Peptides against a protein of PDB entry 8YR4. Designs and how they scored, part 25

Target 1, 309 residues: chain A of PDB entry 8YR4
Amino acid sequence: PRGSPALQLVVLICLGLMGLERALNVLVPIFYRNIVNLLTEKAPWNSLAWTVTSYVFLKFLQGGGTGSTGFVSNLRTFLWIRVQQFTSRRVELLIFSHLHELSLRWHLGRRTGEVLRIADRGTSSVTGLLSYLVFNVIPTLADIIIGIIYFSMFFNAWFGLIVFLCMSLYLTLTIVVTEWRTKFRRAMNTQENATRARAVDSLLNFETVKYYNAESYEVERYREAIIKYQGLEWKSSASLVLLNQTQNLVIGLGLLAGSLLCAYFVTEQKLQVGDYVLFGTYIIQLYMPLNWFGTYYRMIQTNFIDMEN

## One batch from the design tools (peptide; aimed at target 1 R185 L240 M299)

Design b2_p14_6 (made by RFdiffusion4)
Pose (drawn by RFdiffusion4):
Structure b2_p14_6 (pose): chain A 309 residues (1-309), chain P 14 residues (1-14)
Amino acid sequence: as target 1 above (309 residues)
Amino acid sequence: SAATAAAEEAADAA
């Protein structure tokens, strides 16, 4: 925010809260390991109670689910509401002030609905791009790297390889499948618009009664168009199911390899009982934000082209 | 699966 000082402080607080969320993401599984290790060695009730309370408090600060739930990141959403309102207003006003100064030939040439759609989509694009990228993409790529470092240094050497390969395969397959699916989606959207146009045309022109008893003909053409649309929709959604399945398979293979290696190492007195639940919890924690990357890829690309317009 | 499908539709609507 160029103008107001009160908002730069809010931006800095939001970035600090993002850092704190990353720290909590690292911290909570460690406390879960500590609780399990204390539990297996018959520890007194005092230290166990205090550690349990601390773990619960950390789980409360971190998202109880999917990271979009915690007290942190919600304070962030609140402050970001206040900040993103300023950018939205400024961009809309700049577009509106520029559209009123262009010459007449320009206005006579282009329609109004198209020009206004471009502007609205542009403002939404800038806002969404800022939100998606800064608060949902980079934090996750940071979480993956932090997890790789933690497992490779403080846990063992092989688990770094396991996490690295799993996440690399996950990202590659997600992008590869997403481009194909986008082609299918566009193909389906064009036909959906054509079907709507046919239905609107048949409704507007109540001449079907005049030039024939052609109600049946209008109904049949509509059915054919619906069937074509449904075929394209089935293709697109089946592609979506395939993407979900391949992502799930990749994570499952990573979890299986890590769990087996951790169990074997625990039986050989190399690792403690808590390290098993540490690995499991952390793998699930990494998986949860990764569920929404094909959508982020599609939206970033669409919003980039829109902002360029 | 259902949640992803719903999120895709919501993203198109946005």

Design b2_p14_6_s1 (made by RFdiffusion4, then SolubleMPNN; from b2_p14_6, 10 letters changed)
Fold by OpenDDE base, seed 5:
Structure b2_p14_6_s1 (fold): chain B 309 residues (1-309), chain A 14 residues (1-14)
Amino acid sequence: as target 1 above (309 residues)
Amino acid sequence: IEELLQAEREAEEA
């Protein structure tokens, strides 16, 4: 942010907190592994109590993973409020300045309330997209890369390969299925607008409808338009369930393959019981942000489609 | 948006 050294310092602190979240995402599973190993070895209470207390403290800082209400994430979100307000105000002022440079003919052809609504949608879409990229997409990709490196270094290379293939397939299928779903959403939105236009036209012509006693006919036409809309809505909703189920299946297969491989290495005494729990915990921790990725990719596509219009 | 993203990248690099 040019012109405010205080906001630049806040951005650097937020980036440092994002780095701390990445470190916590590795440390929390490690400490949980250590608890399971100490319980298995029947270690003395003092060592166990210290490790449990340290784990609970790290878990309080992390929360439920990326996108959870952990202390570090909440502190980052709190500090970022001023940066977001600065960026939003700057975008809003740029749009407003550009609107004042536009020809009088453009302003006379559009209602001022519609122009402001376009400006507000533009500002919220840009600020929302940037905040999403910085706080959800980049951190999730970083956590995947850190996970692959960690499993490749501290486990067998096969675990790093399973995580890589699982996450690559998950991301690819999420993009492909979301692009396929966009067709159903466009058709639904077009039919929603047509149904709303018919309702508005019927209400504006209320006197004519009453004069001809055509209320039953207008209600029937509106019902037919609603049924047609609901048929398209069902396709959109069913395609979302299919996306979620496909994502769940990919994560389930990755969890199955990795858990079987962990169990095999535990039986060969190459890994401890805690390492099996670590793998399962880490994969579930990566899944939580990725489930939101499908929702957010849909928001990005919607915002881009709304900007092309 | 590309100009705004470029202006934000230039504002993050500065």
Scores: peptide ipSAE 0.007, ipTM 0.349, DockQ to the pose 0.027
OpenDDE base, seeds 1, 2, 3, 4: peptide ipSAE 0.000, 0.000, 0.006, 0.000; ipTM 0.296, 0.331, 0.444, 0.298; seed 4 fails the geometry check

Design b2_p14_6_s2 (made by RFdiffusion4, then SolubleMPNN; from b2_p14_6, 12 letters changed)
Fold by OpenDDE base, seed 3:
Structure b2_p14_6_s2 (fold): chain B 309 residues (1-309), chain A 14 residues (1-14)
Amino acid sequence: as target 1 above (309 residues)
Amino acid sequence: IQELQKQLEEEEKA
């Protein structure tokens, strides 16, 4: 945000908190490894209790599962509210100023409610896309890169290769299947709008429908439109299940290959039992935000198409 | 995961 040094400082603090989240994503599995190793070695209670307390504190800062419940993520989200509001207000004022610069002929040709709905959709799409890119897409890609580097440096290079191949295949298949799925979603949305338009037209012409006793005919036409919609909805939902299953299969194969390799190295006494637990925990932790990557890619594509129109 | 994806798809529609 050019012009407010306070908001620039908040953006820098949010970027610093994003860096801290990336560090926590590496540290939490490491501390969990250390607990498992200390338990295996039957270490003294004082060392174990300190490591467990430190792990629980780091896990509280990181949060669990969705990444949105951690203290650092909540603090980032809280600080970002002011930046989002500033960005939204700037986009709204730019759209509003542009609407006032448009010719009277353009305003007379459109209903005020349609113009406002276009402005609101434009504002929400731009602000949503920016927040989504900065806080979800970029951090997820950074966590993958950090994961590859970590496994390549602290494990055998084979682990870094497995994570690289697994994540590259996951991202590629997610993009390809999401592009294929987008066709079914567009067809579903078009039929949803047509079904809604038919219901609205029937309700606006209620007096005419009642005059001709055409109520049964309008209900049957609406049922046919619903059945057609449900056929497209099923294709959309089935394509989503196929996406999720493909993603789960790729992660499962990566987890299998890496877990077998880790178990082999533990058997050769090159790695500790805790390193096996670390690998599994870290891969599952990378998988959680990646589940949303298909939704992220679709939002990016939709918002780019909506910005070109 | 499907329910969470549906919630995100509903938030994308709102």
Scores: peptide ipSAE 0.020, ipTM 0.584, DockQ to the pose 0.500
OpenDDE base, seeds 1, 2, 4, 5: peptide ipSAE 0.015, 0.007, 0.000, 0.000; ipTM 0.518, 0.410, 0.338, 0.379; seed 4 fails the geometry check

Design b2_p14_6_s3 (made by RFdiffusion4, then SolubleMPNN; from b2_p14_6, 13 letters changed)
Fold by OpenDDE base, seed 3:
Structure b2_p14_6_s3 (fold): chain B 309 residues (1-309), chain A 14 residues (1-14)
Amino acid sequence: as target 1 above (309 residues)
Amino acid sequence: IQEMLEREREEEES
């Protein structure tokens, strides 16, 4: 936000906290590796206790699987509230100003409540899109890049290649299957709106329906609309299961290939047992935010379409 | 979980 140096500082602090989250995503697996190695070597209790305490502290800062429950993420979210409110208010005022510049003919053709709903949806869509891009999409892509670099430098180039191929295939299939799925979701939403409209029209014309004793006919038409909706809902849900299963298979194959390679290097005494645990932990940690990538991609597409209208 | 987040988003968009 160009107008407030205080909000610019908050944005910079939030970006710094995002950088810290990326560092924690690397450090937490490393410290967990070190614990496993120290346990394997039967190291003295003092060194083990210090490493465990440090790991637990880093894990508290990072949080659980989505990172959303970590102290750093919570602090970022808290600081971002003021930036989001400023952005939302600015977009809302721009939309409101634009609505006042529109011709009287445009306003006379629409109910005031519909115009306000369009303004609210527009503001929410823009603010939501920006928040998801900045806090979910960009950090996830950064974690993948950091992961590839880390595995390439500290393990072997083969590990970096496995992660690169796995994540590239995962992202590509997620995009392709999500675009395919979006067709079924649009058809479902269109049929849902048509089914709801039929119910509303029947209820608004209740007196006429009673007068003609057409209740059974309206119920049967509504039933047919529900059956048609459920057929589209099933296609949408089945396509989601297919997406999730495809994603799970790609990650499973990457985890299998990398775990077998890591186990082989441990048998050759090139890596420690803790490095095997690190690889598995790190890949699972990358997978958790990626599981939502399909949902983020769809939201991005929807919000772009809503901005073009 | 993906269905729950999709429902929460549809509820926030409604």
Scores: peptide ipSAE 0.016, ipTM 0.488, DockQ to the pose 0.327
OpenDDE base, seeds 1, 2, 4, 5: peptide ipSAE 0.008, 0.000, 0.000, 0.000; ipTM 0.440, 0.299, 0.312, 0.337; seed 2 fails the geometry check

Design b2_p14_6_s4 (made by RFdiffusion4, then SolubleMPNN; from b2_p14_6, 12 letters changed)
Fold by OpenDDE base, seed 2:
Structure b2_p14_6_s4 (fold): chain B 309 residues (1-309), chain A 14 residues (1-14)
Amino acid sequence: as target 1 above (309 residues)
Amino acid sequence: IDELLQLERELEAS
């Protein structure tokens, strides 16, 4: 943000906190591995207690696995409120200034409530898109890259390859199936709008419908429109289940392949028991943000389409 | 957008 050094400092702190979250995503599984190894070796209580206390503290900072947002994420979100408000206000003022530059004919052809709705939608779409890109998409991609590098360096090239193939296939299938689903969602929304328009027209012409005793005919037309809508809604909902199941199968196959390979290397004494737990924990941590990726990708696409209109 | 804002609020509330 040009003009406020305080907001620039807040942005730098938020970027630093995002870097800390990436470090925590690597450290938390490592400390969990170390606990499992210390338990397996029957290590002294003092070493175990220190490692457990450190793990719990790091897990409190990270969050995620407990169903709660972590302290670092909450602190980032809190600090970002001022930056979001500055960005929102700047976009809103740009849209408002642009609306004042439009011709009197454009303003006379539009209701004041529609103009305000366009301004609010434009501001919300831009600020929402920016938030999802900066705080969800970019960090998730960074975690995947860090994960591939970590497994390739500290385990074996085969683990890095499994994670790479699993995540690449997951992302590719998520995009392809989401684009395929967008067709069903658009058809559903179009039929919903058409069904709503018919209901409004029937209710506005209620006197005419009553004059012709056409009430049963209008009810049957509305029933047919609902059945047609429900057929499209079913396709949309079934396509969502198919997406979720496809994602679950890809992660399940990656987890199976990597877990079997890890178990094999533990039996050959090339890896420790804690390394098996590390792999499973780390894959689950990568999956949690990715589960939302399909929703974010669809939201990004919708916001881009809404900005072009 | 209202559904997306509602989904965003549900995501922020979860």
Scores: peptide ipSAE 0.017, ipTM 0.467, DockQ to the pose 0.109
OpenDDE base, seeds 1, 3, 4, 5: peptide ipSAE 0.022, 0.016, 0.000, 0.009; ipTM 0.540, 0.511, 0.297, 0.428; seeds 1, 3 fail the geometry check

Design b2_p14_7 (made by RFdiffusion4)
Pose (drawn by RFdiffusion4):
Structure b2_p14_7 (pose): chain A 309 residues (1-309), chain P 14 residues (1-14)
Amino acid sequence: as target 1 above (309 residues)
Amino acid sequence: MLEEIEAAEDAADA
């Protein structure tokens, strides 16, 4: 925010809260391991109670689910509401003030609905791009790297390889499948618009009664168009199911390899009992934000082209 | 989740 000083402080607080969320993401599974290790060695009730309370408090600060739930990141959403309102207003006002100064030939040439749709979509594109990228993409790519470092240095050497390969395969397959699916989606959307246009045309022209008893003909053409649309929709949604299945298979293979290796190492007195639940929890924690990357890829590309317009 | 992805895409296409 160029103008106001009160908002730059809020931006800095939001970035600090993002860092704190990354720290909590690292911390919470460590406390879960400590609780399990204390539990297996018959520890007194005092230290166990205090450690349990601390773990519960950390789980409360971190998202109880999917990271979009914690007290942190919600304070962030609140402050970002206050900040993103300023950018939205500024961009809208700049567009509106520019559209009123162009010459007449320009306005006589282009329609109003298209020009206004471009402007609205542009403002929404800038806002969304800022939100998606800064608060949902970079934090996750940072979480993956932090996890790789933690497992490769403080846990063992092989688990770094396991996490690295699993996440690399996940990202590559997600992008590869997403481009194909986008092609299918566009193909389906064009036909959906054509079907709606046919239905609107048949409704507007109540001449069907005049030039024939052509109600049946209008109904049949509508059915044919619906069938074509449904075929394209089935293709698109089946592609979506395939993407979901391949992502799940990749994570599952990573979990299986890590769990087996951790169990074997625990039986050989190399690792403690808590390291098993540490690995499991952390793998699930990494998986949860990764579930929404094909959508982020699509939206980033669409919003980039829109902002360019 | 699949339904939420489809709904998010429909909203973007709209």

Design b2_p14_7_s1 (made by RFdiffusion4, then SolubleMPNN; from b2_p14_7, 7 letters changed)
Fold by OpenDDE base, seed 4:
Structure b2_p14_7_s1 (fold): chain B 309 residues (1-309), chain A 14 residues (1-14)
Amino acid sequence: as target 1 above (309 residues)
Amino acid sequence: MLEEEIALEKELEA
C-alpha cells in the first residue's frame, strides 16, 4: 500500500511473521526429534523437560495446521485485516470509477444490481487472490523448498530427492486434475444459474402459470433442470474425491518410500530414531497446506479468468 | 476436508 507507512509496516510485520511460521515448520519437527532421541538415550530429566517445554511452546506458536491455527498465524491474520480492508476499498473505488467511465449504452444494457454484483465479485476476486497467493501458495512452496534443502543437508540426498519427486508429482497432478475439474465446476455453476433463473421466472409469472394450468409443466421443467444440475454436481464432487485421493496416494507413497529409507538408515545406525519421527512429522506438516493447493490454484485461475472478463 | 473444501469454494464464489 503506497499511501500509508503504517500499512507498509503492517505488511512487513506480516512478512516477518510468515518467515517465522516457516522457521517454526522446521523447528517443531527438529525439537520433536530431539525429544525422541533424548528419551531413547535416557537423558537427564532437566534436558528432556527443557526440550519438551520448548517444543510445546514452538507448537503453540505454530499451531496444528488446518485444525488449529497457531498464535503466529492468528496474529498475522489479525494484522492483515487492515491491509485487506485498505486493498478492498481501493479495488472497489477503482471498479466504481471504471464503471462510471463506461458508456451509457453499457449501463442501459445491464441491471444496476448486476453491475453492483460484478463490482463486488471483482473486489472479492482480487483481494482473495492476493491473500491466497501471499498467505497460502507462496508459503507452501517455500516450506517445500526449505524441506528439500533441510533433508538434503542434514539427512541424505536421497531424502531430499524423495521429497522433491513427491512434491513435484503432487503439484503437477494437483494442477492437471484441478484444470480438468474446473470444466465440470463451470458447467455445474452455469446449470445452477440456469436452474435458479427458471425457478425465479416461473415464480414471477405464477399468475400466468396458474391461468394456463401449467404448474405440472413448470414443475417437470424444473425437475429436468435439477437432474441436469445434479449430474454436473456429481461430476464436480466425484472429480474432487479423485483429486483428494490422488493427492493422498502421492503423499502416501512419498511417506512410505521416505519412511522405509529412514527406517533402513536407523537400522544401519546412520540415523537416529528421532530422525524417523522427524521425517514423518515434516511430511505430514507439508501435506496439511498442500491439501488446499488445488482449491487455491483453482481460485487463482477463476479469479484470473474473472478479471479478464 | 471435502465438505470444507466445497464450503470454501462456495464461499469464494458467493
Scores: peptide ipSAE 0.023, ipTM 0.668, DockQ to the pose 0.684
OpenDDE base, seeds 1, 2, 3, 5: peptide ipSAE 0.022, 0.022, 0.024, 0.022; ipTM 0.651, 0.659, 0.667, 0.664; seed 3 fails the geometry check

Design b2_p14_7_s2 (made by RFdiffusion4, then SolubleMPNN; from b2_p14_7, 8 letters changed)
Fold by OpenDDE base, seed 1:
Structure b2_p14_7_s2 (fold): chain B 309 residues (1-309), chain A 14 residues (1-14)
Amino acid sequence: as target 1 above (309 residues)
Amino acid sequence: LLEEEERLERELEA
């Protein structure tokens, strides 16, 4: 971004964080291997506990395998919001200025066919999302219940309790934070529609704007509307990063508690090394689809509210 | 997840 040294520094920090994500992708599997080896060798508890804690910390930084929900990724995304907004605003102003240089004939010819295509895409997207909800949310909830039962019956009751508390806290916080962020999303959408309406009105009055040489005035008014929109967009995007980070933290705490307990029971010869691997794999498998639960919950709520109107 | 969520949200609002 030319003209803001602060935004240039943010870009450099984001590039550094991307490098850190690549390092974590190598380190996490190495630490996981080291845990398995230490468990196999019946290493002393102090060395094992330190390695497990270090692994979970690195996994918290990386996230659930994709890196998209990890602390480093969330921090990168959060810092990038201002850079994206700067770029978006610059592109929007360039497009808007260029549209005011185009003839009225160009504006009148495009209106009718585009609205129908948007409606068809919206309907297809809603149907696809509902299908995704049914085929991913319900199975994930079933897998959580099956997991709680399995860990309670075949492991110690403490494992079932950890999974129950972790998943209950995860779902509860996901709902609460999603409901909290919905107000920011609605405010953003309302301001987006108002900003779009202003652009349309300015372009419909193109002849009047040209007659008064008011192009610079209309561009400035549009810039102010974009800045107001971007203030609301930042709240929406930052609240989503907070949701993802909260989810990552809850899973990280569950993984820490359960992994330490598994490692302890393996040292006491009550569980096998394979049971430790199973627990970690199962928690990660539950985490992957649950990341979308907040998005799906919000989409369901929005569709219900739109159907009540 | 953020970019995909924002994409899915834009596809639903369209």
Scores: peptide ipSAE 0.025, ipTM 0.695, DockQ to the pose 0.445
OpenDDE base, seeds 2, 3, 4, 5: peptide ipSAE 0.020, 0.023, 0.022, 0.021; ipTM 0.640, 0.672, 0.657, 0.650; seeds 2, 4, 5 fail the geometry check

Design b2_p14_7_s3 (made by RFdiffusion4, then SolubleMPNN; from b2_p14_7, 11 letters changed)
Fold by OpenDDE base, seed 3:
Structure b2_p14_7_s3 (fold): chain B 309 residues (1-309), chain A 14 residues (1-14)
Amino acid sequence: as target 1 above (309 residues)
Amino acid sequence: NLQEEIETERRMEE
């Protein structure tokens, strides 16, 4: 936000906290590896206790699998509230100013309540999109890149290649299947709106329906609309299951290939048992935010289409 | 998770 140096500082702090989250995503698996290695070597209790305490502290900062429950993420979210409010208010005022510049003919053709709903949806969509891009999409891509670099440098180039191929295939299939799925979702939403409109029209014309004793006919038409909706809902839900299963299979294949390779290197005494645990933990940690990537991609596409209209 | 994705998708449409 160009107008407030205080808000600019908050944005910089939030970016710094995002960098810290990326560092924690690397450090937590490393410390967990070190615990497993120390346990395997039967190290003295003092070194083990210090490493465990450090791991638990880092895990508290990182949070659980989505990263959203960690102390650093919570602090970032808290600080971002003021930035989001400033951005939302600015977008809302821009939309409101633009609505006042529109012709009287445009306003006379629309109910004031509909215009306000369009403005609210527009503001929410833009602000939401920006927040998801900055806090979910960009960090996830950064974590993948950091992961590839880490495995390439500290393990072997083969591990970096496996992660690269797995994540590239995952992202590509996620995009392709999400674009395919979006057709079913749009059809579902269109039929939902049509079904709702029929119910509203029937209820608004209640007196006329009673007068003609057409209640059974209206109920049957509504039932047919529901059945048609449910057929489209099933296609949407089935396509989502297919997306999730495809994603799970790609990650499973990457985990299998990397785990077998890691096990082989442990048998050759090139890696420690803790390194095997690190690889599995790190891949699962990368997978958790990626499960939502299809949702983020769809939201991005929807909001871009809504901005062009 | 499938349910979390459906719920998140619903919340984004509201």
Scores: peptide ipSAE 0.043, ipTM 0.736, DockQ to the pose 0.707
OpenDDE base, seeds 1, 2, 4, 5: peptide ipSAE 0.030, 0.027, 0.034, 0.029; ipTM 0.727, 0.708, 0.731, 0.713; seeds 1, 4, 5 fail the geometry check

Design b2_p14_7_s4 (made by RFdiffusion4, then SolubleMPNN; from b2_p14_7, 8 letters changed)
Fold by OpenDDE base, seed 3:
Structure b2_p14_7_s4 (fold): chain B 309 residues (1-309), chain A 14 residues (1-14)
Amino acid sequence: as target 1 above (309 residues)
Amino acid sequence: LLEEELALERELEA
């Protein structure tokens, strides 16, 4: 937001809050580890109570596994409303200005309501894309990198390698399966639009349909269109289940490999019991936002394609 | 997650 120092400050605060979320994503598992270690050592109640209270406070700031419900995330979202509104308004005004520069012939060929709907969709798509990139995609990638660095430095290089391989395989398979799935989704959406258009056309021509007593024929054609749509919808939904299951398998394998390695090192007294719990907690924490990565990737691709049109 | 993903996917396409 180049025109408002206040909005620039809000952007900087939001970026600072995003950095704080990344720090919390490391600290919460560490404090949970410390609780487990203190419980194992039968530490004094005062030390345990302080660590538990600190953990709960940090967990309140972080929120749940999605990160979207934490106090810091909510505060970020709240502050970002004004920035989003400013960005949306700026894009909308740019589109509107561009529409006024277009030829009269272009305007005569399109209904004003359709032009406005295209402008609104364009504005929403651009602002949505930017929000998802900045608040979901980039932070998730940052958390993965931070995780790899953390495990490489504070555990053994083998843990960093497991996380790296697991997350790289997860992201690669997510992209590949999402691109494959996008074909089914496009086919579904095309058939949905065709089915809707047929229903609207039949209803607009209601008098003609009645004149020919063709109601049963139009209903049967609509039924066939619905069945065709549902066949494509099933393929889309089944492909999503396949994506989720593939993701679950990759994370399961990573969790298995890392958990076995942790258990081995705990048995060798190189790691503590809390470190085993930390690894599992941290991997699950990294997994939660990654489930949405396919959706974000698809949305990014769709919005880029919509911007090329 | 599946239903939420499907719901989010529908909201993003509407």
Scores: peptide ipSAE 0.028, ipTM 0.701, DockQ to the pose 0.728
OpenDDE base, seeds 1, 2, 4, 5: peptide ipSAE 0.025, 0.024, 0.026, 0.023; ipTM 0.691, 0.681, 0.689, 0.679; seeds 1, 5 fail the geometry check

Design b2_p14_8 (made by RFdiffusion4)
Pose (drawn by RFdiffusion4):
Structure b2_p14_8 (pose): chain A 309 residues (1-309), chain P 14 residues (1-14)
Amino acid sequence: as target 1 above (309 residues)
Amino acid sequence: AAALAATLAADAAS
């Protein structure tokens, strides 16, 4: 925010809260390991009670699920509401002030609905791009790297390889499948618009009664168009199911390899009982934000082209 | 924010 000082402070607080969320993401599974290790060694009730209370409090600060739930990141959403309102207003006003100064030939040439759609979509694109990228992409790529470092240095050497390979395969397969699915989705959207146009045309022209008893003909053409649309929709959604399945298979294989290696190491007195639940919880925690990367890839590309327009 | 979230949910479902 160029103008107001009160908003730069809010931006800095939001970035600090993002850092704190990363720290909590690292901390909470460590406390879960400590609780399990204390529980297995018959510890007195005092230290166990205090540690349990602390763990619960940390789980409350972190998202109880999917990270979009915690007290942190919600304070962030509140402050970002206040900040993103300013950018939205400024961009809309700049577009509206520019559109009123162009010469007449320009306005006589282009329609109004198209020009206004471009502007609205542009403002939404800038806002969405800021939000998606800064608050949902980079934090996750930071979480993956932090996890790789933690497992490779403080847990063992092989688990770094396991996490690295699993996440690399996940990202690569997600991008590869996503481009193909995008092609299918565009193919389906064009036919959906054509079907809607046919239905609107048949409704507007109540001449079907005049030039024939052609109600049946208009119904048949509509059915054919619906069937074509349904075929394209089935193709697109089946592609979506395939993407979900391949992502799930990759995470599952990573979890299986890590769990087996951790169990074997625990039986050989190299690792403690809590390290098993640490690995499991952390793998699930990494998986939860990764579920929405094909959508992010699509939206970032679309919003980039829209902002360029 | 809510509108962005709804857009993302609709995109994920479709």

